# Peptides against a protein of PDB entry 3ZN8: the designs that were tried, part 111

Target 1, 125 residues: chain A of PDB entry 3ZN8
Amino acid sequence: LEEYDKIQKKMEDVMEGKGKLTLRDVYAQIIALRKMGPLSKVLQHIPGLGIMLPTPSEDQLKIGEEKIRRWLAALNSMTYKELENPNIIDKSRMRRIAEGSGLEVEEVRELLEWYNNMNRLLKMV

## One batch from the design tools (peptide; made by RFdiffusion4, then SolubleMPNN)

Design b2_p29_1_s1 (from b2_p29_1, 16 letters changed)
Fold by OpenDDE base, seed 3:
Structure b2_p29_1_s1 (fold): chain B 125 residues (1-125), chain A 29 residues (1-29)
Amino acid sequence: as target 1 above (125 residues)
Amino acid sequence: DEEEKKLEKRFLERFQKLLLALKEKEKKE
């Protein structure tokens, strides 16, 4: 139960500029959300999302669910050091992660880009 | 944009509430 409190505190710390979001934190958040079930159920518990995004179609939900699965595979293929400090992931590490997770290198790059964007957004809030 | 930042802040607040709801669910299981 304490894991949820840790995630919340971490998010607050990052928003206040007192911490850094890591891929370990991302992994923990994804796992926590997955306890609610598939992406469709998770989205139903986010009121007002329709203000930001149109209601996803069934096909879009399937695509999103597959994307989550693929990203989890990538995260599971990372070392602890990489999860805590994603900036060390060079081309060689990226290739290893891709091969270990059954992903294309471009998909791993996309995950890292998404992570970097999220970190920037949290620091601006 | 300031309006975008406000929207993002609200999203994160809702996400925190979701985490609390998940915690309560796990406690009841």
Scores: peptide ipSAE 0.090, ipTM 0.527, DockQ to the pose 0.063
Fold by OpenDDE base, seed 5:
Structure b2_p29_1_s1 (fold): chain B 125 residues (1-125), chain A 29 residues (1-29)
Amino acid sequence: as target 1 above (125 residues)
Amino acid sequence: DEEEKKLEKRFLERFQKLLLALKEKEKKE
């Protein structure tokens, strides 16, 4: 219960410009969502998402689940400092994370780019 | 795009509601 409250407060703070989203926050959010079950179950609780995106097919949901699994592996391979301040992740760190997670470096880069985009988005709302 | 930003904002608000729903689910378990 406390974890959910922290995530909500953090999200509100970021939207109000009182903080920033970290990869630790992302990790916590993913874990919290996973308690609801697979991505398909989670999306059912987000009414109106279809306004932004068409309803995903079953195949698209499977791809999404695999991506989440891979990103969790990457996040699990990061240090606390990297999770709190992803900007310190250079090429060397990125390669280490990739090797530790069994991912390609490009996939780790993709995660970081996604994070940066999400963080920028949250600050603009 | 202003309309896109509005949609994104609504998505985030719904995400917050989802977190509340998840909290309630955990409480009932």
Scores: peptide ipSAE 0.089, ipTM 0.516, DockQ to the pose 0.068
Fold by OpenDDE base, seed 1:
Structure b2_p29_1_s1 (fold): chain B 125 residues (1-125), chain A 29 residues (1-29)
Amino acid sequence: as target 1 above (125 residues)
Amino acid sequence: DEEEKKLEKRFLERFQKLLLALKEKEKKE
């Protein structure tokens, strides 16, 4: 209960300009969502999603699950300073994270880009 | 641009609903 309330409050705070979304927050969100089970089960709890996105195929769901697994590996390879302040992650840190997680540097960059986009999105709404 | 902003808003609203659904599931378990 407390976990989900914290996540929701964090999102609200970011939207109101009272905080910044961190990778720690992202990690918490992913873990919370995983408690619902596979991505297919999670998506079932988003009514009307088909208005924005077509229903994903089984192959797309599999790709999504693999992506989530890879991103979790990257997050687990980050330091607390990096999780709280993702903006400090330079090329050297990205390389270390990639090596530690068994990912390509580009995959770590993709995660960071996604994070930055989400953070901007929350602040615009 | 305006339509994109509407989509973004709806996405966030739906994500919040998902979090609520997850919360309710946890309460029942």
Scores: peptide ipSAE 0.086, ipTM 0.519, DockQ to the pose 0.071
Fold by OpenDDE base, seed 4:
Structure b2_p29_1_s1 (fold): chain B 125 residues (1-125), chain A 29 residues (1-29)
Amino acid sequence: as target 1 above (125 residues)
Amino acid sequence: DEEEKKLEKRFLERFQKLLLALKEKEKKE
Protein backbone atom coordinates (compact mmCIF):
# COMPACT_ATOMS: atom_id res chain seq x y z
CA LEU B 1 0.00 0.00 0.00
CA GLU B 2 2.74 2.40 0.93
CA GLU B 3 4.56 1.84 -2.34
CA TYR B 4 1.52 2.66 -4.43
CA ASP B 5 0.83 5.79 -2.42
CA LYS B 6 4.40 6.97 -2.89
CA ILE B 7 4.23 6.43 -6.63
CA GLN B 8 0.94 8.28 -6.92
CA LYS B 9 2.22 11.17 -4.84
CA LYS B 10 5.41 11.37 -6.86
CA MET B 11 3.50 11.49 -10.13
CA GLU B 12 1.23 14.19 -8.77
CA ASP B 13 4.18 16.19 -7.46
CA VAL B 14 5.93 16.07 -10.83
CA MET B 15 2.75 17.06 -12.64
CA GLU B 16 2.41 20.01 -10.27
CA GLY B 17 6.01 21.06 -10.85
CA LYS B 18 7.14 20.10 -7.35
CA GLY B 19 9.77 17.64 -8.51
CA LYS B 20 11.15 15.55 -11.34
CA LEU B 21 10.74 11.95 -12.35
CA THR B 22 13.83 9.83 -11.69
CA LEU B 23 14.76 6.35 -12.83
CA ARG B 24 14.29 5.28 -9.23
CA ASP B 25 10.67 6.34 -9.61
CA VAL B 26 10.45 4.41 -12.87
CA TYR B 27 11.86 1.34 -11.17
CA ALA B 28 9.34 1.62 -8.34
CA GLN B 29 6.49 1.94 -10.84
CA ILE B 30 7.57 -1.11 -12.79
CA ILE B 31 7.96 -3.21 -9.64
CA ALA B 32 4.53 -2.14 -8.41
CA LEU B 33 2.93 -3.03 -11.74
CA ARG B 34 4.72 -6.38 -11.85
CA LYS B 35 2.83 -7.45 -8.74
CA MET B 36 -0.19 -7.82 -11.00
CA GLY B 37 1.68 -10.35 -13.11
CA PRO B 38 2.44 -10.22 -16.81
CA LEU B 39 1.78 -7.19 -18.98
CA SER B 40 -1.45 -8.74 -20.27
CA LYS B 41 -2.95 -8.75 -16.78
CA VAL B 42 -1.72 -5.23 -16.06
CA LEU B 43 -3.37 -3.88 -19.20
CA GLN B 44 -6.71 -5.34 -18.11
CA HIS B 45 -6.70 -2.81 -15.29
CA ILE B 46 -6.31 0.18 -17.59
CA PRO B 47 -9.84 1.35 -18.39
CA GLY B 48 -10.42 2.64 -21.88
CA LEU B 49 -7.02 1.62 -23.19
CA GLY B 50 -8.62 0.94 -26.55
CA ILE B 51 -9.55 4.60 -26.83
CA MET B 52 -5.91 5.67 -26.91
CA LEU B 53 -4.18 2.58 -28.22
CA PRO B 54 -5.25 -0.25 -30.46
CA THR B 55 -5.80 -3.55 -28.71
CA PRO B 56 -2.39 -5.19 -28.52
CA SER B 57 -1.91 -8.56 -30.15
CA GLU B 58 -0.43 -11.48 -28.27
CA ASP B 59 2.87 -10.90 -30.06
CA GLN B 60 2.87 -7.25 -29.08
CA LEU B 61 2.27 -8.23 -25.46
CA LYS B 62 5.22 -10.60 -25.57
CA ILE B 63 7.44 -7.88 -26.99
CA GLY B 64 6.30 -5.48 -24.30
CA GLU B 65 6.89 -8.02 -21.55
CA GLU B 66 10.40 -8.69 -22.82
CA LYS B 67 11.11 -4.96 -22.99
CA ILE B 68 10.07 -4.57 -19.34
CA ARG B 69 12.34 -7.44 -18.34
CA ARG B 70 15.29 -5.95 -20.20
CA TRP B 71 14.73 -2.48 -18.78
CA LEU B 72 14.57 -3.90 -15.25
CA ALA B 73 17.93 -5.54 -15.87
CA ALA B 74 19.36 -2.20 -16.95
CA LEU B 75 17.90 -0.40 -13.94
CA ASN B 76 19.31 -3.06 -11.61
CA SER B 77 22.75 -2.40 -13.09
CA MET B 78 22.66 1.34 -12.36
CA THR B 79 24.18 3.02 -9.33
CA TYR B 80 22.03 4.92 -6.87
CA LYS B 81 23.46 8.20 -8.18
CA GLU B 82 22.54 7.28 -11.73
CA LEU B 83 19.00 6.29 -10.75
CA GLU B 84 18.48 9.57 -8.89
CA ASN B 85 20.15 11.73 -11.53
CA PRO B 86 20.02 9.99 -14.92
CA ASN B 87 21.48 13.01 -16.72
CA ILE B 88 24.94 12.03 -15.43
CA ILE B 89 24.84 8.85 -17.52
CA ASP B 90 27.42 9.37 -20.25
CA LYS B 91 28.66 6.96 -22.91
CA SER B 92 31.03 5.25 -20.49
CA ARG B 93 28.28 4.69 -17.94
CA MET B 94 25.88 3.45 -20.63
CA ARG B 95 28.45 0.89 -21.74
CA ARG B 96 28.99 -0.29 -18.16
CA ILE B 97 25.25 -0.59 -17.58
CA ALA B 98 24.81 -2.49 -20.84
CA GLU B 99 27.59 -4.92 -20.00
CA GLY B 100 26.31 -5.44 -16.47
CA SER B 101 22.76 -6.11 -17.67
CA GLY B 102 23.62 -8.20 -20.72
CA LEU B 103 22.07 -5.60 -23.04
CA GLU B 104 23.28 -3.69 -26.04
CA VAL B 105 24.30 -0.08 -25.49
CA GLU B 106 21.51 0.93 -27.86
CA GLU B 107 18.95 -0.65 -25.54
CA VAL B 108 20.23 1.39 -22.61
CA ARG B 109 20.08 4.49 -24.79
CA GLU B 110 16.50 3.60 -25.70
CA LEU B 111 15.55 3.36 -22.02
CA LEU B 112 17.11 6.74 -21.30
CA GLU B 113 15.36 8.28 -24.28
CA TRP B 114 12.05 6.85 -23.10
CA TYR B 115 12.71 8.25 -19.63
CA ASN B 116 13.53 11.68 -21.00
CA ASN B 117 10.35 11.70 -23.07
CA MET B 118 8.26 10.61 -20.10
CA ASN B 119 9.83 13.25 -17.87
CA ARG B 120 9.09 15.93 -20.46
CA LEU B 121 5.53 14.69 -20.76
CA LEU B 122 4.93 14.90 -17.02
CA LYS B 123 6.31 18.43 -16.89
CA MET B 124 3.98 19.52 -19.68
CA VAL B 125 0.85 18.32 -17.91
CA ASP A 1 -0.82 20.99 -29.80
CA GLU A 2 -3.64 21.29 -27.27
CA GLU A 3 -5.33 18.08 -28.36
CA GLU A 4 -2.11 16.12 -27.92
CA LYS A 5 -1.63 17.59 -24.46
CA LYS A 6 -5.16 16.60 -23.53
CA LEU A 7 -4.56 13.05 -24.69
CA GLU A 8 -1.34 12.84 -22.70
CA LYS A 9 -3.06 14.12 -19.59
CA ARG A 10 -5.75 11.47 -19.95
CA PHE A 11 -3.10 8.79 -20.27
CA LEU A 12 -1.44 9.86 -17.04
CA GLU A 13 -4.78 9.98 -15.26
CA ARG A 14 -5.51 6.44 -16.37
CA PHE A 15 -2.14 5.33 -15.11
CA GLN A 16 -2.96 6.80 -11.71
CA LYS A 17 -6.25 4.91 -11.74
CA LEU A 18 -4.32 1.74 -12.44
CA LEU A 19 -2.13 2.36 -9.41
CA LEU A 20 -5.25 2.87 -7.33
CA ALA A 21 -6.67 -0.41 -8.58
CA LEU A 22 -3.44 -2.16 -7.65
CA LYS A 23 -3.67 -0.69 -4.18
CA GLU A 24 -7.22 -1.93 -3.77
CA LYS A 25 -6.22 -5.41 -4.89
CA GLU A 26 -3.44 -5.54 -2.33
CA LYS A 27 -5.90 -4.65 0.43
CA LYS A 28 -8.03 -7.64 -0.51
CA GLU A 29 -5.15 -10.05 -0.33
Scores: peptide ipSAE 0.087, ipTM 0.521, DockQ to the pose 0.068

Design b2_p29_1_s2 (from b2_p29_1, 20 letters changed)
Fold by OpenDDE base, seed 4:
Structure b2_p29_1_s2 (fold): chain B 125 residues (1-125), chain A 29 residues (1-29)
Amino acid sequence: as target 1 above (125 residues)
Amino acid sequence: MEKERELEKRFLERFQQLLLAQVEQRLKE
């Protein structure tokens, strides 16, 4: 819960135009979510969120959990500098991360795209 | 394969919305 609250504060700061979400923040958030249990349990801890978002099917949860696991592998294959500043991840770094994590380069690219979208969306709120 | 990819995409979109909604909720508190 403590790490989760830190990430929430970080996201709030980013929404206020203070700093940026890093892949370290993403990593910590994923870990925090995993510690809270299945995504269904996460929804139960957020008042009103379970009402606004449809409950995912068990199959959707399994697929999502597998994707998150693969992303964690990618994140674990990144350097500290890359986690703090994902914008330095060029094609060479992306390939190294993919090879180190056992993922396709496209999956690493997808993670980075998701990250960029998150930062973009946070700034729009 | 294609159906699984679509489900994965939908999950990621939902996950993104969950994270955003969570922050929005905290800002209202």
Scores: peptide ipSAE 0.305, ipTM 0.782, DockQ to the pose 0.362; fails the geometry check
Fold by OpenDDE base, seed 3:
Structure b2_p29_1_s2 (fold): chain B 125 residues (1-125), chain A 29 residues (1-29)
Amino acid sequence: as target 1 above (125 residues)
Amino acid sequence: MEKERELEKRFLERFQQLLLAQVEQRLKE
């Protein structure tokens, strides 16, 4: 719970223009959520989720958990500089990360695109 | 394969919305 609160505060700082969401923050958030148990249980305990989003099917949860596991592998293959400043990740770095994590380059690109979209959305909140 | 990718995309979109909603909730407290 404490790790989760720190990440929420960091995201608040980003929305206020006082900080930047990094892949380190993303990593910490994924780890915090996993400590709460399976994603199925995590989603059930989020207030208002049942009102805002339909409950995911068991198949959707399994697919999502597998995707998160792959992203963790990619994040674990990044350097500290890349985690703190993901915009330095060029094609050469993406290939290295993919090879180190056993992923396709496209999966690493998708993670970075998701991260960029998150930062864009945070600025709109 | 294609159906699984669509399900994955929908899951990630929901996950993203959850993270944003939680931040918004904390800002209102």
Scores: peptide ipSAE 0.229, ipTM 0.708, DockQ to the pose 0.394; fails the geometry check
Fold by OpenDDE base, seed 2:
Structure b2_p29_1_s2 (fold): chain B 125 residues (1-125), chain A 29 residues (1-29)
Amino acid sequence: as target 1 above (125 residues)
Amino acid sequence: MEKERELEKRFLERFQQLLLAQVEQRLKE
């Protein structure tokens, strides 16, 4: 919970134009969420989610959990410098990360695209 | 495979929206 609150604060800071969300923050957030239990339980504890979003099916939750696991593998295969500065991750680094995590290069690219989109969206809030 | 990938994409989009909504809610508190 403490780590979750730190990440939330950092996201708030990013929205205020202070710093940037890093992949280290993403990693910490995923871990914090997982510590709360299965994704299904995590989603149930998010205020307003049940009102704004339909409850995901069990299959969607399983698929999501597997995707998160793969992302964690990718993140675990990154260097500290890459986690702090994902913009340095070129094609060669993506390939290394993919090979180290047992993922396709495309999945690593998708993670980076998701990260970039998150930072963009946070700045618009 | 393709259907699973679409479901993964939808999940990630949803997850992203959830994270944003949480932050927005905290800002209103």
Scores: peptide ipSAE 0.328, ipTM 0.801, DockQ to the pose 0.350; fails the geometry check
Fold by OpenDDE base, seed 5:
Structure b2_p29_1_s2 (fold): chain B 125 residues (1-125), chain A 29 residues (1-29)
Amino acid sequence: as target 1 above (125 residues)
Amino acid sequence: MEKERELEKRFLERFQQLLLAQVEQRLKE
């Protein structure tokens, strides 16, 4: 719960233009969520979420958990410098991360695109 | 394979929306 609160504060700072979300923050968030248990249980503890978003099917949750597991493998294969400044991840670094994590380069690219999109969306809130 | 990719995409979109909604809620409190 403490790590989750830190990440929420970080996201607040990004929306206010006081900071930037990093992959380290994303990593911490994923770890915090996993420590809280299955995503289904995490979602149940978020007030109002059941009203705003339909409950995902159990199959969607399982697929999502596996995707997050793969992303964690990618994040674990990144250097501290890459986690703090994902913009330095070029094609060579992306390939190294993919090889180190046992993922396809496309899956690493998808993670980076997701991260970039998250930062963009946070600025629009 | 294609159905699984679609489910992954939908999950990621939902995950993004969840994170944004949580931050918005906290900012309104």
Scores: peptide ipSAE 0.291, ipTM 0.776, DockQ to the pose 0.391; fails the geometry check

Design b2_p29_1_s3 (from b2_p29_1, 21 letters changed)
Fold by OpenDDE base, seed 5:
Structure b2_p29_1_s3 (fold): chain B 125 residues (1-125), chain A 29 residues (1-29)
Amino acid sequence: as target 1 above (125 residues)
Amino acid sequence: KEEERRLEKEFQERFLQLLLALEKERLEK
């Protein structure tokens, strides 16, 4: 809960009171994150990471980087309306996004599930 | 702007941490 509170506070500071996180915001943050360098370089600057999860191995970081790249492909295949309001993404839209990005529908669903879980956690703070 | 850049970096780092934590939780269910 403490970490979630910190994340929310920083979101508020950076977004200047934008309040709600959309997939457009997620997209922007992933792009910005990638510009910081490899995941290994970013993770070394996260204090207390070991409290939430063990330090990932190099192989795990590569897997994570690949996943982020795949999610970016999905996000690039979404319309502006879908990015701003992911709740409109139904099965038909998920299939289109998957086909457009070269992903399985399950991968698109996983991204949406992650987004929904993140929003739930942020609201708990 | 320097302070904003610092805050942005911190947010990005925490965002990545949350991303990894949520994915770990999903895999452990």
Scores: peptide ipSAE 0.163, ipTM 0.634, DockQ to the pose 0.040
Fold by OpenDDE base, seed 1:
Structure b2_p29_1_s3 (fold): chain B 125 residues (1-125), chain A 29 residues (1-29)
Amino acid sequence: as target 1 above (125 residues)
Amino acid sequence: KEEERRLEKEFQERFLQLLLALEKERLEK
């Protein structure tokens, strides 16, 4: 319950531009999204999607779903400190995370790059 | 509590939208 409240507060802070999105937040959000089912089903719950984004093809959704699963594996292989402050993840840490998750180092790097881009964009929204 | 649920929903929508947008951008390169 306490953890849930912290997540909710963090979401509020991020939405208000008062907080920084961390990989811990990403992890929590991925879990929440997965509880809603496949991406295709989740998208059905987003009003105005067709207005804001071109509707992804079924193949694109499948790729996205697989990406989420792989990223979840990477996140599960990260330490608490890495989740809270992804900036500390260097090449050595990336390699460890990749090995622990069964991913390529490039996939871990891609996740981190995606995170950095998303965090930047969220601050502008 | 209802306000929190609303915020959570909005965050989820924004998060997914950004995820898809960024992924699409990557795939188009």
Scores: peptide ipSAE 0.163, ipTM 0.642, DockQ to the pose 0.038
Fold by OpenDDE base, seed 2:
Structure b2_p29_1_s3 (fold): chain B 125 residues (1-125), chain A 29 residues (1-29)
Amino acid sequence: as target 1 above (125 residues)
Amino acid sequence: KEEERRLEKEFQERFLQLLLALEKERLEK
């Protein structure tokens, strides 16, 4: 319950642009999303999606699902310090994470790039 | 609790939207 409250507070901070999004937050959010079921089901509950984004095809959703699973593997291979402060992840750390997760280094780099973009965008919302 | 659940849902939706938007952008590059 305490952890839940912390996560909720962090979500509030992120939504308000007051807090820095970390990969720990990303991990928690991905887990929460997965509890909602397949992305297709989640998307059905997003109002205005058709206006904001084109509806992904079934294949695109499957790709997205796979990407999320792969990212979870990467996240599970990170240290707590890396999750809390992703900017410390250098090439050596990326390689370790990739090897530990069965991913390519480029995939880990992609995750970090996505994170940076996401963090930036969330602060603008 | 209800407000928290609503907030979580909103964040989840926004997160997913941004995820998809960023992924689309990546694929189009």
Scores: peptide ipSAE 0.163, ipTM 0.646, DockQ to the pose 0.039
Fold by OpenDDE base, seed 4:
Structure b2_p29_1_s3 (fold): chain B 125 residues (1-125), chain A 29 residues (1-29)
Amino acid sequence: as target 1 above (125 residues)
Amino acid sequence: KEEERRLEKEFQERFLQLLLALEKERLEK
């Protein structure tokens, strides 16, 4: 909970009062993360990670990078309205997004679940 | 501009940390 509070504060500083985090913002952050290079290099700069999470293996990092690429494909298949208000994404929209991105519907659902969980946790802080 | 860049990097790192933490939680359920 303390860590989530820190994340929220930094998010507010960077977003300069843009309000609620949307999938458009998530898209922008994923692009920025990709520019930082391999996940292994990014993780080296995260203080306290070793306390919160075990150090991922090289194979785990590879899997993580692939997941990010898949999420990016899903986001690229969303409409502007969906990116700004993900709550409108129903089963029909999820199927369209999955087909357009070459992903399974479950992968799109997983992205949305992650987004909802993140927002829920940030609101609780 | 330099301060803004620093803040952006810190947010990106923490965002990734949150992503990984939530994914770990999902896998444990």
Scores: peptide ipSAE 0.164, ipTM 0.643, DockQ to the pose 0.040

Design b2_p29_1_s4 (from b2_p29_1, 16 letters changed)
Fold by OpenDDE base, seed 5:
Structure b2_p29_1_s4 (fold): chain B 125 residues (1-125), chain A 29 residues (1-29)
Amino acid sequence: as target 1 above (125 residues)
Amino acid sequence: MEKEKKLEEKFLEDFQLLLLAKVEEEKKK
């Protein structure tokens, strides 16, 4: 509960424009959310989420799980500095991360684009 | 607004998948 409260406060600070969400923060949030149980409970505590997502099918979950497993490999191949400041990831770093994770460079780029979109969204809410 | 809504939906979907994958990863540890 304490870890969740810290992450929620940080999310609120980011939404208020007082901070920036990092990949490290996202990682920490995911860990905290696991402790909370079902995702439905998590979504209820995220401020500004006015859209309920439909529950994906089991097949969609499996496909998504595989894709995310690949993204996790990428995240595990990042340095602490890169996780904290993903904006420093240039083409050379991106290639290293891809090679270290067994991913295509395009998959790493997709992850970074997702992160950038997430940050933009959080700033707009 | 519509573009923002679509981005939000995609974000939530991707985030949900990310959460689920992290959950499964930790179960394997």
Scores: peptide ipSAE 0.107, ipTM 0.579, DockQ to the pose 0.057; fails the geometry check
Fold by OpenDDE base, seed 2:
Structure b2_p29_1_s4 (fold): chain B 125 residues (1-125), chain A 29 residues (1-29)
Amino acid sequence: as target 1 above (125 residues)
Amino acid sequence: MEKEKKLEEKFLEDFQLLLLAKVEEEKKK
């Protein structure tokens, strides 16, 4: 709970323009979410998930789990400098990360695009 | 506005998948 609260606070700070979300923060968030107990406690801390998103199928959940596992592998293959400043990740770095994580370069690109999109979203809130 | 809504929707969907994947992992334990 404490780790989750720290991540939420940092997310709030980013949403308020007080901070910058990094891939390290994303990594910490994923790990915290995986360590936390019942979903009910997690959902209580997420404003706006009350938008009745359809419950994913079991197959979609498996795909999601695999995607997260793959993204964690990519994150674990990044340097500290890359995690703190993802914008430095060029094609050469992206290829190295892909090779180190056993991923395709496109999958690493998708992670970076997701990160950029998330940062863009947070700046708009 | 439309691109922003799509971005938000994708983020929420990805996050929901994360949360639900965890619920399934806990049920298997």
Scores: peptide ipSAE 0.093, ipTM 0.563, DockQ to the pose 0.055
Fold by OpenDDE base, seed 4:
Structure b2_p29_1_s4 (fold): chain B 125 residues (1-125), chain A 29 residues (1-29)
Amino acid sequence: as target 1 above (125 residues)
Amino acid sequence: MEKEKKLEEKFLEDFQLLLLAKVEEEKKK
């Protein structure tokens, strides 16, 4: 819980223009989410996500678990410089990351797009 | 407005995957 609170504070600082969200922050957030207890507590720490969790099917749950596992593999295959500055990840780096993590290049691209979308959203707040 | 809404929707959809993964972990306990 304490670790997750630190991540939330970092996100707040980014939203206020006091910081930059990196892929290391994303990694830390994923790890913290997995270590946390009941989902209800996780939801309480996520401001502005009016996400009513639909009743997920068992298949949807499996897809989510696999997705997080795959993204962690990609992040673990990145260099420190790439984690700090994801904008340096060109096609060559993306391919290396994909091969190193056992993923398709498109999956790595999706992760980077998600990161870029998060940053754009945070800048609009 | 419309572009912002679309970006927000995509963000929420992607974040739901992480939440769903957490729900699955709880079910296994």
Scores: peptide ipSAE 0.081, ipTM 0.563, DockQ to the pose 0.054
Fold by OpenDDE base, seed 1:
Structure b2_p29_1_s4 (fold): chain B 125 residues (1-125), chain A 29 residues (1-29)
Amino acid sequence: as target 1 above (125 residues)
Amino acid sequence: MEKEKKLEEKFLEDFQLLLLAKVEEEKKK
């Protein structure tokens, strides 16, 4: 919970324009969420989310879990410099990351596109 | 504004999927 609270505070600081979201931050958040205990504790930090979002089907949950596992494999194949500054990831780096993680290059591209879209969104807040 | 809302919704959905996947994993223990 303490680690999760630190990550949430950092995310809030980024949303306030006090910082930049990196893939390191994304990685840390995913790991923290996976380490958290009962759902009741997680829901306390996300008021209204469980009510606002439709309950996905069991199949959608499995697909989402697999996608996240694949993204974690990609993140684990990145250097610290790449995690901190994803904008340096060129085609050669993207291919290395894909090969190291057992993913297709397109899957790594999708992760980077998602990250770029999130950063654009945060700059507009 | 509309594109921003869609990205935010997608992020929240992905985050919810993470949370729910974890709940299912805990239920299997």
Scores: peptide ipSAE 0.088, ipTM 0.560, DockQ to the pose 0.053

Design b2_p29_2_s1 (from b2_p29_2, 17 letters changed)
Fold by OpenDDE base, seed 5:
Structure b2_p29_2_s1 (fold): chain B 125 residues (1-125), chain A 29 residues (1-29)
Amino acid sequence: as target 1 above (125 residues)
Amino acid sequence: SKLEELRALLNNLFANEFLGMNVEVLPLP
């Protein structure tokens, strides 16, 4: 929860034009959430989610749990430098990360695109 | 409020990516 608060603060800072949200921050949050148990339990602790979103199906939870697992594998395969500065991750680095994590390169690209989209949206809000 | 916007953004991004819910998200530039 402390890590969750940290990332929220960082996101708020980014929205105010301060600081930077990194994959290290994302990684820390995911790890913190994973300590709460499976995705189904984690969702119960995310503010507003249960109110604003429909209850996910069992299949959705399974797919989501698997995606989290796979993305954690990718993050575990990144260097500290890459986690702090994801913009340096080029095709060569993506391939290395994919190979090290047992993922397809496209999955690593998807993670990075999601991260980039998040940052873009934060700056727009 | 900014906080509410942030929460909505985070929830939607999470739901779309990990739950495949295809909920509304702000237009990407």
Scores: peptide ipSAE 0.482, ipTM 0.844, DockQ to the pose 0.178
Fold by OpenDDE base, seed 1:
Structure b2_p29_2_s1 (fold): chain B 125 residues (1-125), chain A 29 residues (1-29)
Amino acid sequence: as target 1 above (125 residues)
Amino acid sequence: SKLEELRALLNNLFANEFLGMNVEVLPLP
């Protein structure tokens, strides 16, 4: 839980205009959550999710679990510099990451878009 | 609170990406 709490603090700092959320932070968050077990169990520990959102189906959980695995593979294929400064990831780097992780380039792009959207939301709140 | 709002937004973002759900991710006034 300590790792998860540190990431929450990082997100709060970004909201206050302090620092920057990086893919290293995202990676650490995913790893921390994965230590809690499969996605079905992780969801039970996310406040409000089960109450505010419809209960996910077994198929939805399976797809989500696979996506997490795939994104972890992508993150594991990134350099330290890329994790700390995702903005340097150009088409060439995306292709390398995809090839190294066994993913399509579009999947790596989707991860980066999700990350960018997260940062945008943090700055808006 | 701002923190609760953030958590809600992040949960929605997560649900859309990993659970294939279709929920709006907009900041509250």
Scores: peptide ipSAE 0.417, ipTM 0.809, DockQ to the pose 0.240
Fold by OpenDDE base, seed 2:
Structure b2_p29_2_s1 (fold): chain B 125 residues (1-125), chain A 29 residues (1-29)
Amino acid sequence: as target 1 above (125 residues)
Amino acid sequence: SKLEELRALLNNLFANEFLGMNVEVLPLP
């Protein structure tokens, strides 16, 4: 819970133009969420999600659970420098990360794109 | 509030990525 609150505070800071959200922060957040249990249980701890969105199917939950695991593998395969400065991750680094994590390069790219989109949206609010 | 908007955006991003949803993710006016 403390780690989750920490990441939220950091996100708020980013919205205010203070600091930056890194993949290290994302990593900590995902780990914190995983400590709550399986994705189905985690969803219960995300305010507003169940109200605004349709209930995910069991198959959707399974796919999501697998994606989380795969992204954690990717994050575990990143260097500290990459986690702190994801913008340095070029094609060569993506390939290395993918190979080290057993992922496709496209999956690593997807993670980075998601991260970039998150930061973009935070700055737009 | 700004915080509520943040939560909504994050929730939508999460849903799109991990739940295969097709939710529009735009900042609130």
Scores: peptide ipSAE 0.495, ipTM 0.842, DockQ to the pose 0.240
Fold by OpenDDE base, seed 4:
Structure b2_p29_2_s1 (fold): chain B 125 residues (1-125), chain A 29 residues (1-29)
Amino acid sequence: as target 1 above (125 residues)
Amino acid sequence: SKLEELRALLNNLFANEFLGMNVEVLPLP
C-alpha cells in the first residue's frame, strides 16, 4: 500500500498544479495493486470503487485481468524516458512497444488514450 | 471535495476500461 499511497499523493500534487501524472506513476500503481493479487482481490483496496460500482461478473474480471496483463507487458516494453514523458511516443515507438510486448498497435494506442484521459481529468478537476 | 470527485472520476474511468462497465465520467457539481 506504500506505493499506492505515493500515487495518491502524486495525484493530489498534480491537482495542485505540481507536475503531471506519468506512465511511470501509473505503472507503479498497477504494480502495487498487482501485489495484492488478482483483480478480484484488488477491487476492495481501491477506495470508492468496490462501494460505488456494481459487482463485476466473473467474465468481466477475467477480461479486465487479461487487459491489465497485456498493458503491463506494454509498459515493460517502454523506456524510462517514454514512461516519464509519454508524449514522445510516436508511431514508430508505438510499433516497437507493440512488437516487443506482443500486442497490437491499437492496444498500445488504447493504453495511451486511457492515460491521457486520466491526465486530463487530473488537470480538469 | 475535489479529491473525492477526482477519485470518483478515476474509479469510473478504471471501471469502464478494465471492468467493461458503462458508467458516466462527468464532473460532480
Scores: peptide ipSAE 0.496, ipTM 0.842, DockQ to the pose 0.243

